# Peptides against a protein of PDB entry 5TUV: the designs that were tried, part 217

Target 1, 107 residues: chain A of PDB entry 5TUV
Amino acid sequence: KEVIDRLRYLKAEIEDLELKERELDQQKLWLQQSIKNVMDDSINNRFSYVTHEDICNCFNGDTLLAIQAPSGTQLEVPIPEMGQNGQKKYQINLKSHSGPIHVLLIN
Target 2, 107 residues: chain B of PDB entry 5TUV
Amino acid sequence: AQECQNLEVERQRRLERIKQKQSQLQELILQQIAFKNLVQRNRHAEQQASRPPPPNSVIHLPFIIVNTSKKTVIDCSISNDKFEYLFNFDNTFEIHDDIEVLKRMGM

## One batch from the design tools (peptide; made by RFdiffusion4, then SolubleMPNN)

Design b2_p30_5_s3 (from b2_p30_5, 20 letters changed)
Fold by OpenDDE base, seed 1:
Structure b2_p30_5_s3 (fold): chain B 107 residues (1-107), chain C 107 residues (1-107), chain A 30 residues (1-30)
Amino acid sequence: as target 1 above (107 residues)
Amino acid sequence: as target 2 above (107 residues)
Amino acid sequence: MKTIKLDRLTKTLTSEELEKEKVKLEFTLQ
């Protein structure tokens, strides 16, 4: 009896949760589209930049690489391996298929 | 009893997904606000300066940042067409997106 | 090798975190 009642309750709650999840999915979709529209606006696009100072202030004293690449560019980080000199090799591989990659060194 | 347990597990999974989606929505909202603030800042700054910034002095969105210690030695190999980059680091690094930068900027 | 989509929801990634498995990130816009 108690189990049956619990089952009924759980099923009803799950149904409500399904509705809530779908609502959130829709909200995400609309918000993403809104962001895209704002960013694609010609005026907004013209002013959508940060300065070198902005970046430097965010990462105090570090060496920084700013990477600008076409959509679909792949960034690969292989598992670090021990190098010939006994030093671990940390690597980043970038590969674009649609255009050149732009990298700025900031320090 | 087993069916009840299965539904309870499902319920919990759905609750967690909903929580995650709510968090993601909040992040998207903040991203949109940050972007708008960035645009306004830059627009105002250019108005005050009566000129746009030099092309090489700014980093246009979208971008990513790789940061590492100033002591890190970085080697870079670039393909002729600049479609491929290979970076070698002798120490650890971090990767950040442009949204993270905007957050750190207080946008 | 895992392929991860790099979008506006991407969190900070450290090389140490990426040492667990070879990771391939795709740079995308939202």
Scores: peptide ipSAE 0.168, ipTM 0.859, DockQ to the pose 0.507
Fold by OpenDDE base, seed 3:
Order: C-alpha cells, then structure tokens, then sequence
Structure b2_p30_5_s3 (fold): chain B 107 residues (1-107), chain C 107 residues (1-107), chain A 30 residues (1-30)
C-alpha cells in the first residue's frame, strides 16, 4: 500500500514537473523574442556598441582580436598539433557563407 | 520497488533540467538588462559629447573577442573575398562573446 | 566535435579547454 501510494505521488509530481518544464520553455521563447525585438529596434541598434576602451578595460594588457561576422559564420578551433619545433600550434578557422568577416586588432 | 526507483530517477532528471532551464532564463534576463544599460550609456554619452563616436572606434554587436598574451605571435591568412580567415597562434588564447564582455563591463 | 552557438557561450573558452575536443562556434546575429 505504501509502495502504491509512493508510485501515485511520484507520477503526480512528474506530471507537475512536466508542466513546469513546458512553462519554462515558453518563457524562454518569449524572452528570446523580446530580446530580439529590443535589439532589432532601429534606435537600440544604433547604440548597440562597445568602445575600444571598454574592451581594453576588460582585458588589460592582452592582445585582443574583435571579430564581427554574418550570421551562420563558423568558427573552428582544431585540436592543437605539434609544430616542426615541437611546439603546439594553436589555430582558429573562420568561414562565412553570406558575407565578409571583419576583424579588428585592439592593443 | 524497481518501478518506484525508475520514477525517482526520472523525477530527479526532470528536476535537474528544470534547474538548468531556470538558470538559463535568468541569464537571458541579465542579458536583456545589460543590453538596455549599454544602449542607455551610449545614448547619454553621445548626447553629452554632442557627436557620435568615430565609426572605427566602436565595435557593434554582435561580436566575439579573442585575447592572448601580448607576447603571442599571431599569423593571419585571409581569403580575397574575406569569407575565410586562418589564425595561427604560438601560444594559448581565450574566446569571449559579447555577453561576457558586457558582464565584465558591469552592465 | 562540439558545436556551440555564440549566444550560448556562458563562459570563457580557453585553448586548454579546447585541446580536449575540436569546438565549432556559430555566429548568431542578435
């Protein structure tokens, strides 16, 4: 009897959790659409930028590359391979299909 | 007993997914707030300066940042149409998205 | 190979972390 009751409670709780999960999924979709709408607004889009100073303040002393590319652009980081001198070779590959990629060097 | 255990495993799995989705939702909320704060900051700054920033002095969203040591040697190969980029680093690097940058900026 | 959309990057990706598996990122216009 206790086992049967436990099973009933677990099933009921799982149903409640399913409902909660669907609710969260819906909230995510609405929030994503809201963010998109805000960012697509012409005025907001005009002011949606950071400065070189902003970036430098976040990464003081480092060499920085800022990459801008069209949607769908692919960035690949292969597993580092050993170079001729026995040093690891670190690499980034960028490939766009819809437009040019823009890269800025920030010091 | 086995059925009870199976349902408890399922319950726990769903609880974990819900927790993850709640966290992701909170991150989206913070992203929206950060973006709005960025726009407000830039609008206010341009109003005070009575001019927009120079076009090449800002990085428009979306973007990513690659940072590495100032001692790192970076080689870059670019296709003629700028659709493909190949970066070679002689040392380690980090990749950050624009959202992380906004967080570091305190937006 | 791990494929991640840029809008889903919640943490810094380091070369050391990327050494374990090839990672592919996709630009997403916001």
Amino acid sequence: as target 1 above (107 residues)
Amino acid sequence: as target 2 above (107 residues)
Amino acid sequence: MKTIKLDRLTKTLTSEELEKEKVKLEFTLQ
Scores: peptide ipSAE 0.175, ipTM 0.860, DockQ to the pose 0.511
Fold by OpenDDE base, seed 5:
Structure b2_p30_5_s3 (fold): chain B 107 residues (1-107), chain C 107 residues (1-107), chain A 30 residues (1-30)
Amino acid sequence: as target 1 above (107 residues)
Amino acid sequence: as target 2 above (107 residues)
Amino acid sequence: MKTIKLDRLTKTLTSEELEKEKVKLEFTLQ
């Protein structure tokens, strides 16, 4: 009897959790749309940038590549292979299908 | 007893997913705030300067940052249409998104 | 091969971490 009551309670709680999860999913969609609307606004879009100084201040002492690519662009990092000198080769492959990729070297 | 255990596992799984989704929502809110702050900063800066920054001096969102040591040798191969990029590094690198940059900027 | 959306980046990705599995990141709007 106690087990049966526990089962009933658990099932009811799981149902409530399902409702909560769906609510959160809807909230996420709403928020994503809100962000999109804000970013797509002509005035906001005009000012949606960072400077080279901003980036350099965030990553002091490093070589930096800034990559701008259209939606759907794929960035692939293969498993490093051994080079001729016995050192690992690290690679990044970029592939776009909808437009050119823009890369900036920040020195 | 076994059925109770199964439901407890499912309950816990759902609770963890809900917690993760709640955290993700908070991050999205912070991202929107950071973006608005960025826009406000840039708008104010351009007003004071009475001119927009040079086109090549800024990085428009969205973007990603690849950082590596200044000692790292980087080789880049680009397709004719700039749809494909191949980067070779002789050392390790890190990848960061624009959201992290905004966070580091204190936006 | 694992495909990861950029919006799923919860931390910095290092080349060393990516050595475990071939990772493909897709540029998506938030």
Scores: peptide ipSAE 0.155, ipTM 0.858, DockQ to the pose 0.496
Fold by OpenDDE base, seed 2:
Structure b2_p30_5_s3 (fold): chain B 107 residues (1-107), chain C 107 residues (1-107), chain A 30 residues (1-30)
Amino acid sequence: as target 1 above (107 residues)
Amino acid sequence: as target 2 above (107 residues)
Amino acid sequence: MKTIKLDRLTKTLTSEELEKEKVKLEFTLQ
């Protein structure tokens, strides 16, 4: 009896949780679309930038590459391998299919 | 009962997923706020200066930042159409998205 | 393949400045 009641309760709760999860998924989609709409607005887009100073202040003393690429651009970081001189090589591969990639070096 | 235990495990999994989704939703909200604050900042700054910033002095969203030591040697190979980039680093690097940058900026 | 070497004296390098044939860029920042 106790087990049966617990089972019934758990099943009902799980059903409620499923509904809640779907609600959150929908809210996420709506918010994502809202963000896109805001960012795509001509006025907002005009002012959607950071300065070199902004970036430098976030990473003081470091060398920075700012990469601008179209949506869907692939970024790959292969496992570091030993080079010919025994030095580990760290790599980043970028590939775009829809437009050029732009890179700024900031130091 | 075994069925009860199974449902309890499922319940807990769903609760954790919901918690994660709630957190992700909150992050999206903060991202939207940060973006709006950025736009407002830049708009105000340009109004005060009565001029836009120089084109190469700003980084338009979206972007990513590669951070590495100032001592790191960076080699870059670029395709003719600028659709492909290969970066080689002689030391470790970090990759940050624009959202994290905005957070660091206090937006 | 052309190789361009840049040192620390270059504060900012843009993609536009590097718009050429497929090139290898070497950045030596100290």
Scores: peptide ipSAE 0.021, ipTM 0.823, DockQ to the pose 0.027

Design b2_p30_5_s4 (from b2_p30_5, 18 letters changed)
Fold by OpenDDE base, seed 2:
Structure b2_p30_5_s4 (fold): chain B 107 residues (1-107), chain C 107 residues (1-107), chain A 30 residues (1-30)
Amino acid sequence: as target 1 above (107 residues)
Amino acid sequence: as target 2 above (107 residues)
Amino acid sequence: MKTVYMDRLTKTLTSEELEKNKENVVFTLQ
């Protein structure tokens, strides 16, 4: 029947899509490794920074915190909840395992 | 048939995932280009200035930017160990990845 | 409490959005 033929076609297509998806996943991993290698290069690492001016030009009229930390630093942002004094608690938690965290206040 | 409909839904879901992954790969490529452009910019700038920028005037990658109102009170504390930080805000905030900053910079 | 784990922050994250979605977010710097 027409339905049987359609089922066969769909199953074959889905199989092809599975292969394509795995291909893309692999490409992503390779590209991520490439980026890591480029960033870890001693010369590139030396120049891998932005200036205060760069940041200020991207964000106007607000207070900005620049938080620099090693790769792998974990950031946790809980949902705002009411505190003991009735004020909502807005929080960011940071945990680094491989180096210091640097915080710069901009504006 | 119901099975045909189920497979068509699955097919469409897989197509959308593939589309998203393709877009993510393109973003990674752009990120790598942006990083290389940043490095090149900084190398050229330091060559022209014949000196590196002051240490506290730059933010090294990786970093995040926290954006909040100028009226927001920000408290920072170190907890558990020297590599764990807690930020408290009395108002709403936004977090931006360094990648977004590089995009805004036109890198 | 719902917690979303991400390999990396891929979009702007706002406290208001988190409050709206009622989810905590954990991600890592790369």
Scores: peptide ipSAE 0.335, ipTM 0.870, DockQ to the pose 0.919
Fold by OpenDDE base, seed 3:
Structure b2_p30_5_s4 (fold): chain B 107 residues (1-107), chain C 107 residues (1-107), chain A 30 residues (1-30)
Amino acid sequence: as target 1 above (107 residues)
Amino acid sequence: as target 2 above (107 residues)
Amino acid sequence: MKTVYMDRLTKTLTSEELEKNKENVVFTLQ
């Protein structure tokens, strides 16, 4: 009897958790759309940038590349594998569909 | 009972997923705030300077930062598709998203 | 070999970590 009651309680709680999870998923989608709308605003877009100084303040001592590309650009980083000459291949692959990719050397 | 134990495991798994999703939502909120702060900063800075920054002195979102040793040789090539880029490094590298940069900037 | 697909890169990604984890990573700029 007590086990049956526990089972009923657990099942009811799991159903509530399922509803909560779906609610959070919906909230995520709405928030993502809100962020997109804010970033796509013409005024915000005009000022959506960082400076070389900003980057230099965040990083030091290394070569820094800034890669700017349109939203939706796919970036692939494969596992570093040995090449035919015995040298490891460290690669970044970029595929843009809507515009050019721009590269800046910061350091 | 074994059934109770199974449901409790499922309950715990769902609770953990919910917790993770709540954390992800908080991160999105922080991203939105950081972006708004960035825009506000830049608008104010341009107002004070009475001019926009030089075109090549800023990095427009979205972007990534790649950092590697100053000794690293970096090759960039455009494939047969004008929108496809291949970066080759002879040593290890790190990739940082614009979101991480904004966090490091304290936005 | 494992390929991980992400909407965005939310943390620092290092080639060393990829080598250690034996994972390819694909993400998009947003």
Scores: peptide ipSAE 0.348, ipTM 0.874, DockQ to the pose 0.921
Fold by OpenDDE base, seed 5:
Structure b2_p30_5_s4 (fold): chain B 107 residues (1-107), chain C 107 residues (1-107), chain A 30 residues (1-30)
Amino acid sequence: as target 1 above (107 residues)
Amino acid sequence: as target 2 above (107 residues)
Amino acid sequence: MKTVYMDRLTKTLTSEELEKNKENVVFTLQ
């Protein structure tokens, strides 16, 4: 009897949790759309940038590449492989479908 | 008893997913706030300067930052339309999202 | 070889971590 009651309780709770999870999924979609709308606004888009100084203040001591690309650009980072000379080959592949990619070398 | 244990495991799994999703929602809100703060900062700065920044002095969102040692040799192959980029590094690198940059900037 | 697909970066990604995890990573800019 106790086990049966516990099972019933757990099943009911799991059902409630499932509803909560779906609610959170919908909220995520709403927030993502809200962010998109804010970023796509013409005024906001005009001012949606960081400066060279901003990047330099965030990082120091290394070579920095700033890669600007359209939303939806695919980035592929493969596992480093050994080259013909026995040196590991580190790669980054970028593919855009909606516009050109821009790269800025910083320091 | 075994069925009860199985449901308790499932319950715990769902609770953890819900917790993760709640955290992700909070991060999205913070991202939106950071973006709005960035826009406000840039708008104010351009008003004070009475001019926009030079085109090559800023990085427009979305972007990523790749950092590597000063000694790292970087080779880049670019398609004619600049839709595809292939970067080759002779040493290790790190990739940072624009969100991380905004956080480091205190936005 | 394992390929992990992500909507976007949730943390700093290092080539060393990829070697350790033995996985390729594909993600998109947003």
Scores: peptide ipSAE 0.325, ipTM 0.869, DockQ to the pose 0.906
Fold by OpenDDE base, seed 4:
Structure b2_p30_5_s4 (fold): chain B 107 residues (1-107), chain C 107 residues (1-107), chain A 30 residues (1-30)
Amino acid sequence: as target 1 above (107 residues)
Amino acid sequence: as target 2 above (107 residues)
Amino acid sequence: MKTVYMDRLTKTLTSEELEKNKENVVFTLQ
């Protein structure tokens, strides 16, 4: 009796949780689309930028590369491997398919 | 009973996934807010200045920040159309998403 | 060599971390 009741309770709860999970999935999709719409808005897009000062305030003491590229630009960061001269190869590869990449050096 | 135990494990698994999804949703909300705040800031600033910022003084979204030591030697190969960039560093680096930058800016 | 594909960068990525994890990472700007 107790086991049967527990089983029924657990099954019912799992069904409820499944519904909640699906609801959250839908909310995520809707929010993602909302964000996209906001960012794609012409006015918002015009003002979607940060300044050199903004970046410098976030990072101190290092060389900073600000890399701006179109959405969908692919970034590849391979494992650092030993080079021919015993120097480790630290690399970043960028490939855009829709527009040019812009790089700013900030020191 | 074993069946009860299995269902309890499943229940707990689903609860954890739901918690994770709720957290992810909250992060998306914060991202949207941060972006809107950024746009508002910039729009207000340009209105006060009665001009847009100089083109080379700002970094448009989407972007990434690469930071490395000031002693790091950076080599960059660029395609003719600027659609492809290959960066080589002689030392370690860090990559930061624009979302992280917005967070650090307090947006 | 293991390659991890991500929709976007969700955390700070360090070259040292990649070396430790022995993973190549590919992600997109969004």
Scores: peptide ipSAE 0.336, ipTM 0.872, DockQ to the pose 0.908

Design b2_p30_6_s1 (from b2_p30_6, 10 letters changed)
Fold by OpenDDE base, seed 2:
Structure b2_p30_6_s1 (fold): chain B 107 residues (1-107), chain C 107 residues (1-107), chain A 30 residues (1-30)
Amino acid sequence: as target 1 above (107 residues)
Amino acid sequence: as target 2 above (107 residues)
Amino acid sequence: MIIKSEDIKENVLFELSHLGLKKLSGKIAE
């Protein structure tokens, strides 16, 4: 029966797709760890920076804040709410646990 | 018929997830390449200049860029240890992570 | 990742890492 054959085919394909998905998950973890290792390397870490010029070339006409913080730093962006004077408040909260946060005004 | 249809829906769902994961893997590869290129660029630049850049002229990874209108008033509160920052904006802003910046830089 | 304040529909928490920003909680309108 055609329906039965289709069911068998679909079940087999889904099983193969499940294996493929697990493979991709493993590859992702591997790549993430690889990136971490590369970035944590002392030599690479020494040169892991961008310049003010780099940032300025990416953004035009705006005020730019460059915020450098240790990995693991938490960034909270609350929903904008009305302030005291009827002015809408926009906030960014940063909390680091392993080191100081550095802020540079680019523009 | 209904079972067949259900499995086809499931198959499609899994295919979509796999596609997304494949895209994410590609992004990770590109991120690693971008970082490598960044490091290479900086090493070469410092070799040519025979000196490292001034400390306040560069932004070390990881970082974020906050861009807002030049008219936006920004208030910042900092903890004593600089582990906590609170930014207040009177207008909208955008946050870009270093990955996005490196992409824009063409790394 | 790009986050626009206008797309924030609830309080959102991110984590900064070598992989960029990672959303830990909250919803963003994309």
Scores: peptide ipSAE 0.696, ipTM 0.917, DockQ to the pose 0.899
Fold by OpenDDE base, seed 5:
Structure b2_p30_6_s1 (fold): chain B 107 residues (1-107), chain C 107 residues (1-107), chain A 30 residues (1-30)
Amino acid sequence: as target 1 above (107 residues)
Amino acid sequence: as target 2 above (107 residues)
Amino acid sequence: MIIKSEDIKENVLFELSHLGLKKLSGKIAE
């Protein structure tokens, strides 16, 4: 009786939620493609940069590495390990497949 | 009764995923707006200066920022083609993508 | 996205794109 009615209600709601989730997935794909198109536009691409001042204003007093790399570049961060000298080693590995990587030291 | 409970758990799981996806869509919209604002700012700035910025004074998208203590020793190994970079740090670091930087800039 | 070295509990792989960093594999502690 009541359980059967609840089951029917839940099943119907889950179906509606499935439709909603698929709609959101499609919207995400559309928006991602839109962003890509906007950023790849020749005029927008020409002006798609930040300055040293911009970066310095975002951080206070630390050493900063600005790393510009092509889309698709892979970034690997391994688990920090103890070195032979007793010092912990922190590492970052970068691999680009479509162009050179550029690094700027800030501060 | 058990089936009803199972469906309620599934319903809640789907609702949470939908909420997360809605939030992600909002973030993408903000990213697009931030990028457009950045482009507009840079275009206006270059018009006022009547020249583009020096090549090594700006960081083109996409990029990441690695920040670490001023005391951190950084070693870098670079491949001949500059497609691979290996960074070693003797202390902790943080990595920020360009999306985070644009947020901090108030774009 | 912000990645802290202290939050890395296993080897993590990311991809840089026009949408920022995307985690491809690995776990990061929250």
Scores: peptide ipSAE 0.698, ipTM 0.919, DockQ to the pose 0.904
Fold by OpenDDE base, seed 1:
Structure b2_p30_6_s1 (fold): chain B 107 residues (1-107), chain C 107 residues (1-107), chain A 30 residues (1-30)
Amino acid sequence: as target 1 above (107 residues)
Amino acid sequence: as target 2 above (107 residues)
Amino acid sequence: MIIKSEDIKENVLFELSHLGLKKLSGKIAE
């Protein structure tokens, strides 16, 4: 029957898709580790920076804060809420566990 | 048949996940390329200048950029060890990670 | 990743890494 044939076809295709998804998962893990290794390389790490000019070229007309922090630093952004003074609060909390955070005012 | 419909839904769900994962992999590849290009650029620039950039003139990865209006009042509280930062803004802000910045730089 | 304060619908926690920002918890509007 057509329905039975469709069921068999779908089951077979889903099985193939499962294999494909697992393949992609493995590729992602591999690539992530590769990126980490490249970035952690001593030579690459030495030159892994951007300049103030680079940042200014990416943004116009705003106050720009550049926040350099160690990997693993946590960034908390609370939901904006109205403060007691009637002004809406916008907040960012940063917490590092491995080293100091460095902040630069770009403009 | 209901079973056929269920499998078709499952098939579509898996196809969508696979598509998303493929896109994520492409982004990772681009990230790695962008980083390598950045390193190459900086190495070349320092070679031409015959010196490294001055301290505090560059932003080392990883970093984030916070942009807000020039009229935004920013208050910052810092822990003694500089492991924790609290930023308060009186207006909206945007946060951009280094990956997005490298994209804007055309790396 | 771009995070806009206006898109924050609940308290959001991110982690900074070599792969950029990763959302650990919370909801943001897309």
Scores: peptide ipSAE 0.694, ipTM 0.918, DockQ to the pose 0.905
Fold by OpenDDE base, seed 4:
Structure b2_p30_6_s1 (fold): chain B 107 residues (1-107), chain C 107 residues (1-107), chain A 30 residues (1-30)
Amino acid sequence: as target 1 above (107 residues)
Amino acid sequence: as target 2 above (107 residues)
Amino acid sequence: MIIKSEDIKENVLFELSHLGLKKLSGKIAE
Protein backbone atom coordinates (compact mmCIF):
# COMPACT_ATOMS: atom_id res chain seq x y z
CA LYS B 1 0.00 0.00 0.00
CA GLU B 2 2.78 2.35 0.86
CA VAL B 3 4.66 1.30 -2.24
CA ILE B 4 1.59 1.83 -4.36
CA ASP B 5 1.15 5.31 -2.97
CA ARG B 6 4.78 6.10 -3.68
CA LEU B 7 4.46 4.84 -7.23
CA ARG B 8 1.41 6.96 -7.82
CA TYR B 9 3.15 10.01 -6.44
CA LEU B 10 6.26 9.49 -8.55
CA LYS B 11 4.31 8.93 -11.72
CA ALA B 12 2.32 12.09 -11.15
CA GLU B 13 5.43 14.11 -10.46
CA ILE B 14 7.21 12.77 -13.52
CA GLU B 15 4.24 13.76 -15.61
CA ASP B 16 4.42 17.28 -14.23
CA LEU B 17 8.14 17.42 -14.88
CA GLU B 18 7.60 16.30 -18.44
CA LEU B 19 5.20 19.17 -18.97
CA LYS B 20 7.68 21.58 -17.45
CA GLU B 21 10.44 20.31 -19.70
CA ARG B 22 8.31 20.80 -22.79
CA GLU B 23 7.45 24.28 -21.62
CA LEU B 24 11.12 25.12 -21.34
CA ASP B 25 11.74 23.71 -24.80
CA GLN B 26 9.11 26.01 -26.22
CA GLN B 27 10.51 28.98 -24.36
CA LYS B 28 13.96 28.23 -25.72
CA LEU B 29 12.65 28.03 -29.25
CA TRP B 30 10.78 31.28 -28.82
CA LEU B 31 13.78 33.07 -27.42
CA GLN B 32 16.06 31.78 -30.15
CA GLN B 33 13.69 33.10 -32.76
CA SER B 34 13.43 36.37 -30.88
CA ILE B 35 17.19 36.75 -30.88
CA LYS B 36 17.34 36.11 -34.60
CA ASN B 37 14.62 38.65 -35.24
CA VAL B 38 16.34 41.27 -33.13
CA MET B 39 19.69 40.72 -34.79
CA ASP B 40 18.19 40.72 -38.28
CA ASP B 41 16.46 44.03 -37.68
CA SER B 42 17.87 46.63 -40.03
CA ILE B 43 18.72 49.13 -37.33
CA ASN B 44 20.21 46.58 -34.98
CA ASN B 45 22.14 44.99 -37.81
CA ARG B 46 23.67 48.34 -38.65
CA PHE B 47 25.07 48.65 -35.15
CA SER B 48 25.91 45.01 -34.53
CA TYR B 49 29.67 45.33 -34.40
CA VAL B 50 32.65 45.46 -32.10
CA THR B 51 35.78 47.56 -32.49
CA HIS B 52 39.43 46.66 -32.61
CA GLU B 53 39.74 48.19 -29.17
CA ASP B 54 36.98 45.95 -27.86
CA ILE B 55 38.82 42.88 -29.07
CA CYS B 56 42.20 44.02 -27.83
CA ASN B 57 40.76 44.62 -24.40
CA CYS B 58 39.55 41.05 -24.28
CA PHE B 59 42.87 39.46 -25.17
CA ASN B 60 46.45 40.14 -24.18
CA GLY B 61 49.71 39.30 -25.84
CA ASP B 62 48.33 37.27 -28.70
CA THR B 63 47.94 37.49 -32.41
CA LEU B 64 44.25 38.00 -33.03
CA LEU B 65 42.31 37.23 -36.17
CA ALA B 66 38.79 38.53 -36.43
CA ILE B 67 36.77 36.51 -38.89
CA GLN B 68 33.39 37.83 -39.90
CA ALA B 69 31.22 35.51 -41.92
CA PRO B 70 27.57 35.10 -42.78
CA SER B 71 25.32 33.04 -40.59
CA GLY B 72 25.47 29.44 -41.62
CA THR B 73 29.18 29.52 -42.34
CA GLN B 74 30.77 26.23 -41.50
CA LEU B 75 33.93 26.01 -39.45
CA GLU B 76 35.95 22.84 -39.58
CA VAL B 77 38.75 22.17 -37.16
CA PRO B 78 40.63 19.01 -38.03
CA ILE B 79 42.35 17.00 -35.39
CA PRO B 80 45.92 18.24 -35.13
CA GLU B 81 48.30 15.98 -36.98
CA MET B 82 52.01 15.76 -37.39
CA GLY B 83 53.18 17.54 -40.49
CA GLN B 84 55.74 16.45 -43.01
CA ASN B 85 58.38 18.64 -41.45
CA GLY B 86 57.87 17.16 -38.03
CA GLN B 87 55.71 19.90 -36.59
CA LYS B 88 52.10 19.59 -35.62
CA LYS B 89 49.63 20.96 -38.08
CA TYR B 90 46.84 23.07 -36.68
CA GLN B 91 44.17 24.03 -39.15
CA ILE B 92 40.91 25.90 -39.52
CA ASN B 93 38.72 25.57 -42.57
CA LEU B 94 35.88 27.96 -43.28
CA LYS B 95 33.15 27.58 -45.84
CA SER B 96 30.46 30.14 -46.44
CA HIS B 97 27.41 29.59 -48.60
CA SER B 98 25.82 33.01 -48.43
CA GLY B 99 28.59 35.51 -48.89
CA PRO B 100 32.24 36.36 -48.59
CA ILE B 101 34.25 35.94 -45.45
CA HIS B 102 36.15 38.91 -44.07
CA VAL B 103 39.30 38.62 -42.01
CA LEU B 104 40.95 41.32 -39.97
CA LEU B 105 44.27 41.12 -38.22
CA ILE B 106 43.78 42.87 -34.93
CA ASN B 107 47.39 42.82 -33.71
CA ALA C 1 9.96 -1.93 -4.98
CA GLN C 2 12.31 -1.88 -7.92
CA GLU C 3 9.77 0.10 -9.90
CA CYS C 4 9.90 2.86 -7.32
CA GLN C 5 13.65 3.00 -7.63
CA ASN C 6 13.46 3.16 -11.40
CA LEU C 7 10.99 6.01 -11.27
CA GLU C 8 13.09 7.87 -8.76
CA VAL C 9 16.05 7.62 -11.10
CA GLU C 10 13.92 8.91 -13.94
CA ARG C 11 12.62 11.71 -11.76
CA GLN C 12 16.13 12.77 -10.90
CA ARG C 13 17.16 12.64 -14.54
CA ARG C 14 14.28 14.86 -15.53
CA LEU C 15 15.05 17.30 -12.76
CA GLU C 16 18.61 17.58 -13.98
CA ARG C 17 17.51 18.16 -17.56
CA ILE C 18 15.11 20.84 -16.41
CA LYS C 19 17.87 22.52 -14.48
CA GLN C 20 20.12 22.45 -17.52
CA LYS C 21 17.42 23.85 -19.75
CA GLN C 22 16.70 26.62 -17.29
CA SER C 23 20.37 27.51 -17.32
CA GLN C 24 20.48 27.49 -21.10
CA LEU C 25 17.46 29.74 -21.22
CA GLN C 26 19.12 32.19 -18.89
CA GLU C 27 22.18 32.23 -21.11
CA LEU C 28 20.06 33.08 -24.12
CA ILE C 29 18.44 35.90 -22.20
CA LEU C 30 21.84 37.26 -21.29
CA GLN C 31 22.95 36.99 -24.90
CA GLN C 32 20.03 39.05 -26.05
CA ILE C 33 20.66 41.64 -23.38
CA ALA C 34 24.33 41.80 -24.31
CA PHE C 35 23.48 42.35 -27.95
CA LYS C 36 21.01 45.09 -27.17
CA ASN C 37 23.58 46.77 -24.97
CA LEU C 38 26.11 46.57 -27.78
CA VAL C 39 23.73 48.15 -30.24
CA GLN C 40 22.87 50.90 -27.80
CA ARG C 41 26.53 51.61 -27.15
CA ASN C 42 27.35 51.84 -30.81
CA ARG C 43 24.39 54.03 -31.63
CA HIS C 44 25.39 56.44 -28.91
CA ALA C 45 29.02 56.44 -29.99
CA GLU C 46 28.17 57.17 -33.60
CA GLN C 47 25.83 59.95 -32.55
CA GLN C 48 28.63 61.57 -30.60
CA ALA C 49 31.05 61.19 -33.49
CA SER C 50 28.40 62.26 -35.99
CA ARG C 51 29.62 59.57 -38.35
CA PRO C 52 29.92 55.82 -38.62
CA PRO C 53 33.23 54.15 -37.93
CA PRO C 54 35.55 53.34 -40.81
CA PRO C 55 34.51 50.11 -42.53
CA ASN C 56 37.64 48.16 -41.65
CA SER C 57 37.82 49.38 -38.08
CA VAL C 58 34.93 47.27 -36.84
CA ILE C 59 33.92 43.64 -36.89
CA HIS C 60 30.29 42.91 -37.59
CA LEU C 61 28.41 40.04 -36.04
CA PRO C 62 28.51 37.17 -36.41
CA PHE C 63 32.22 36.69 -36.04
CA ILE C 64 34.84 34.58 -34.38
CA ILE C 65 38.16 35.52 -32.87
CA VAL C 66 41.15 33.28 -33.34
CA ASN C 67 43.94 33.97 -30.91
CA THR C 68 47.37 32.41 -30.99
CA SER C 69 50.88 33.19 -29.87
CA LYS C 70 52.64 36.09 -31.51
CA LYS C 71 55.26 33.59 -32.57
CA THR C 72 52.76 31.45 -34.40
CA VAL C 73 53.15 31.37 -38.15
CA ILE C 74 49.83 31.64 -39.89
CA ASP C 75 49.26 30.67 -43.49
CA CYS C 76 46.03 31.51 -45.22
CA SER C 77 44.58 30.25 -48.46
CA ILE C 78 41.56 32.02 -49.86
CA SER C 79 39.23 31.08 -52.66
CA ASN C 80 38.68 33.56 -55.45
CA ASP C 81 35.19 34.35 -54.22
CA LYS C 82 36.36 34.50 -50.60
CA PHE C 83 33.79 31.90 -49.65
CA GLU C 84 36.46 29.50 -48.44
CA TYR C 85 39.38 30.10 -46.13
CA LEU C 86 42.05 27.67 -45.05
CA PHE C 87 44.20 28.67 -42.11
CA ASN C 88 47.30 26.78 -41.11
CA PHE C 89 49.02 27.36 -37.80
CA ASP C 90 52.32 25.99 -36.62
CA ASN C 91 51.15 26.23 -33.02
CA THR C 92 48.03 25.94 -30.91
CA PHE C 93 45.17 28.39 -31.16
CA GLU C 94 41.89 29.28 -29.53
CA ILE C 95 38.60 30.17 -31.15
CA HIS C 96 36.13 32.47 -29.44
CA ASP C 97 32.71 33.27 -30.79
CA ASP C 98 31.07 36.66 -30.59
CA ILE C 99 28.99 35.57 -27.61
CA GLU C 100 32.13 34.93 -25.63
CA VAL C 101 33.60 38.25 -26.70
CA LEU C 102 30.51 40.16 -25.66
CA LYS C 103 30.71 38.49 -22.28
CA ARG C 104 34.32 39.55 -21.90
CA MET C 105 33.37 43.07 -22.90
CA GLY C 106 30.91 43.17 -20.05
CA MET C 107 27.92 43.76 -22.25
CA MET A 1 32.02 29.21 -26.70
CA ILE A 2 35.76 28.76 -26.53
CA ILE A 3 37.47 26.14 -28.63
CA LYS A 4 41.04 25.18 -27.95
CA SER A 5 42.94 23.37 -30.65
CA GLU A 6 44.39 21.10 -28.01
CA ASP A 7 40.95 19.94 -27.02
CA ILE A 8 40.08 18.69 -30.48
CA LYS A 9 40.05 14.92 -30.38
CA GLU A 10 38.61 14.38 -33.83
CA ASN A 11 37.62 16.50 -36.76
CA VAL A 12 35.01 18.93 -35.51
CA LEU A 13 32.48 20.84 -37.53
CA PHE A 14 30.84 24.02 -36.28
CA GLU A 15 28.28 26.37 -37.67
CA LEU A 16 28.37 30.10 -37.13
CA SER A 17 25.07 31.77 -36.37
CA HIS A 18 23.49 34.56 -34.40
CA LEU A 19 23.65 32.20 -31.47
CA GLY A 20 27.41 31.87 -31.72
CA LEU A 21 29.17 28.70 -32.67
CA LYS A 22 27.21 25.49 -32.75
CA LYS A 23 28.98 22.18 -32.82
CA LEU A 24 27.54 20.01 -35.55
CA SER A 25 29.84 17.04 -35.25
CA GLY A 26 33.02 15.88 -33.66
CA LYS A 27 34.39 15.43 -30.20
CA ILE A 28 35.93 18.04 -27.98
CA ALA A 29 37.58 17.20 -24.73
CA GLU A 30 36.45 19.31 -21.85
Scores: peptide ipSAE 0.698, ipTM 0.919, DockQ to the pose 0.899

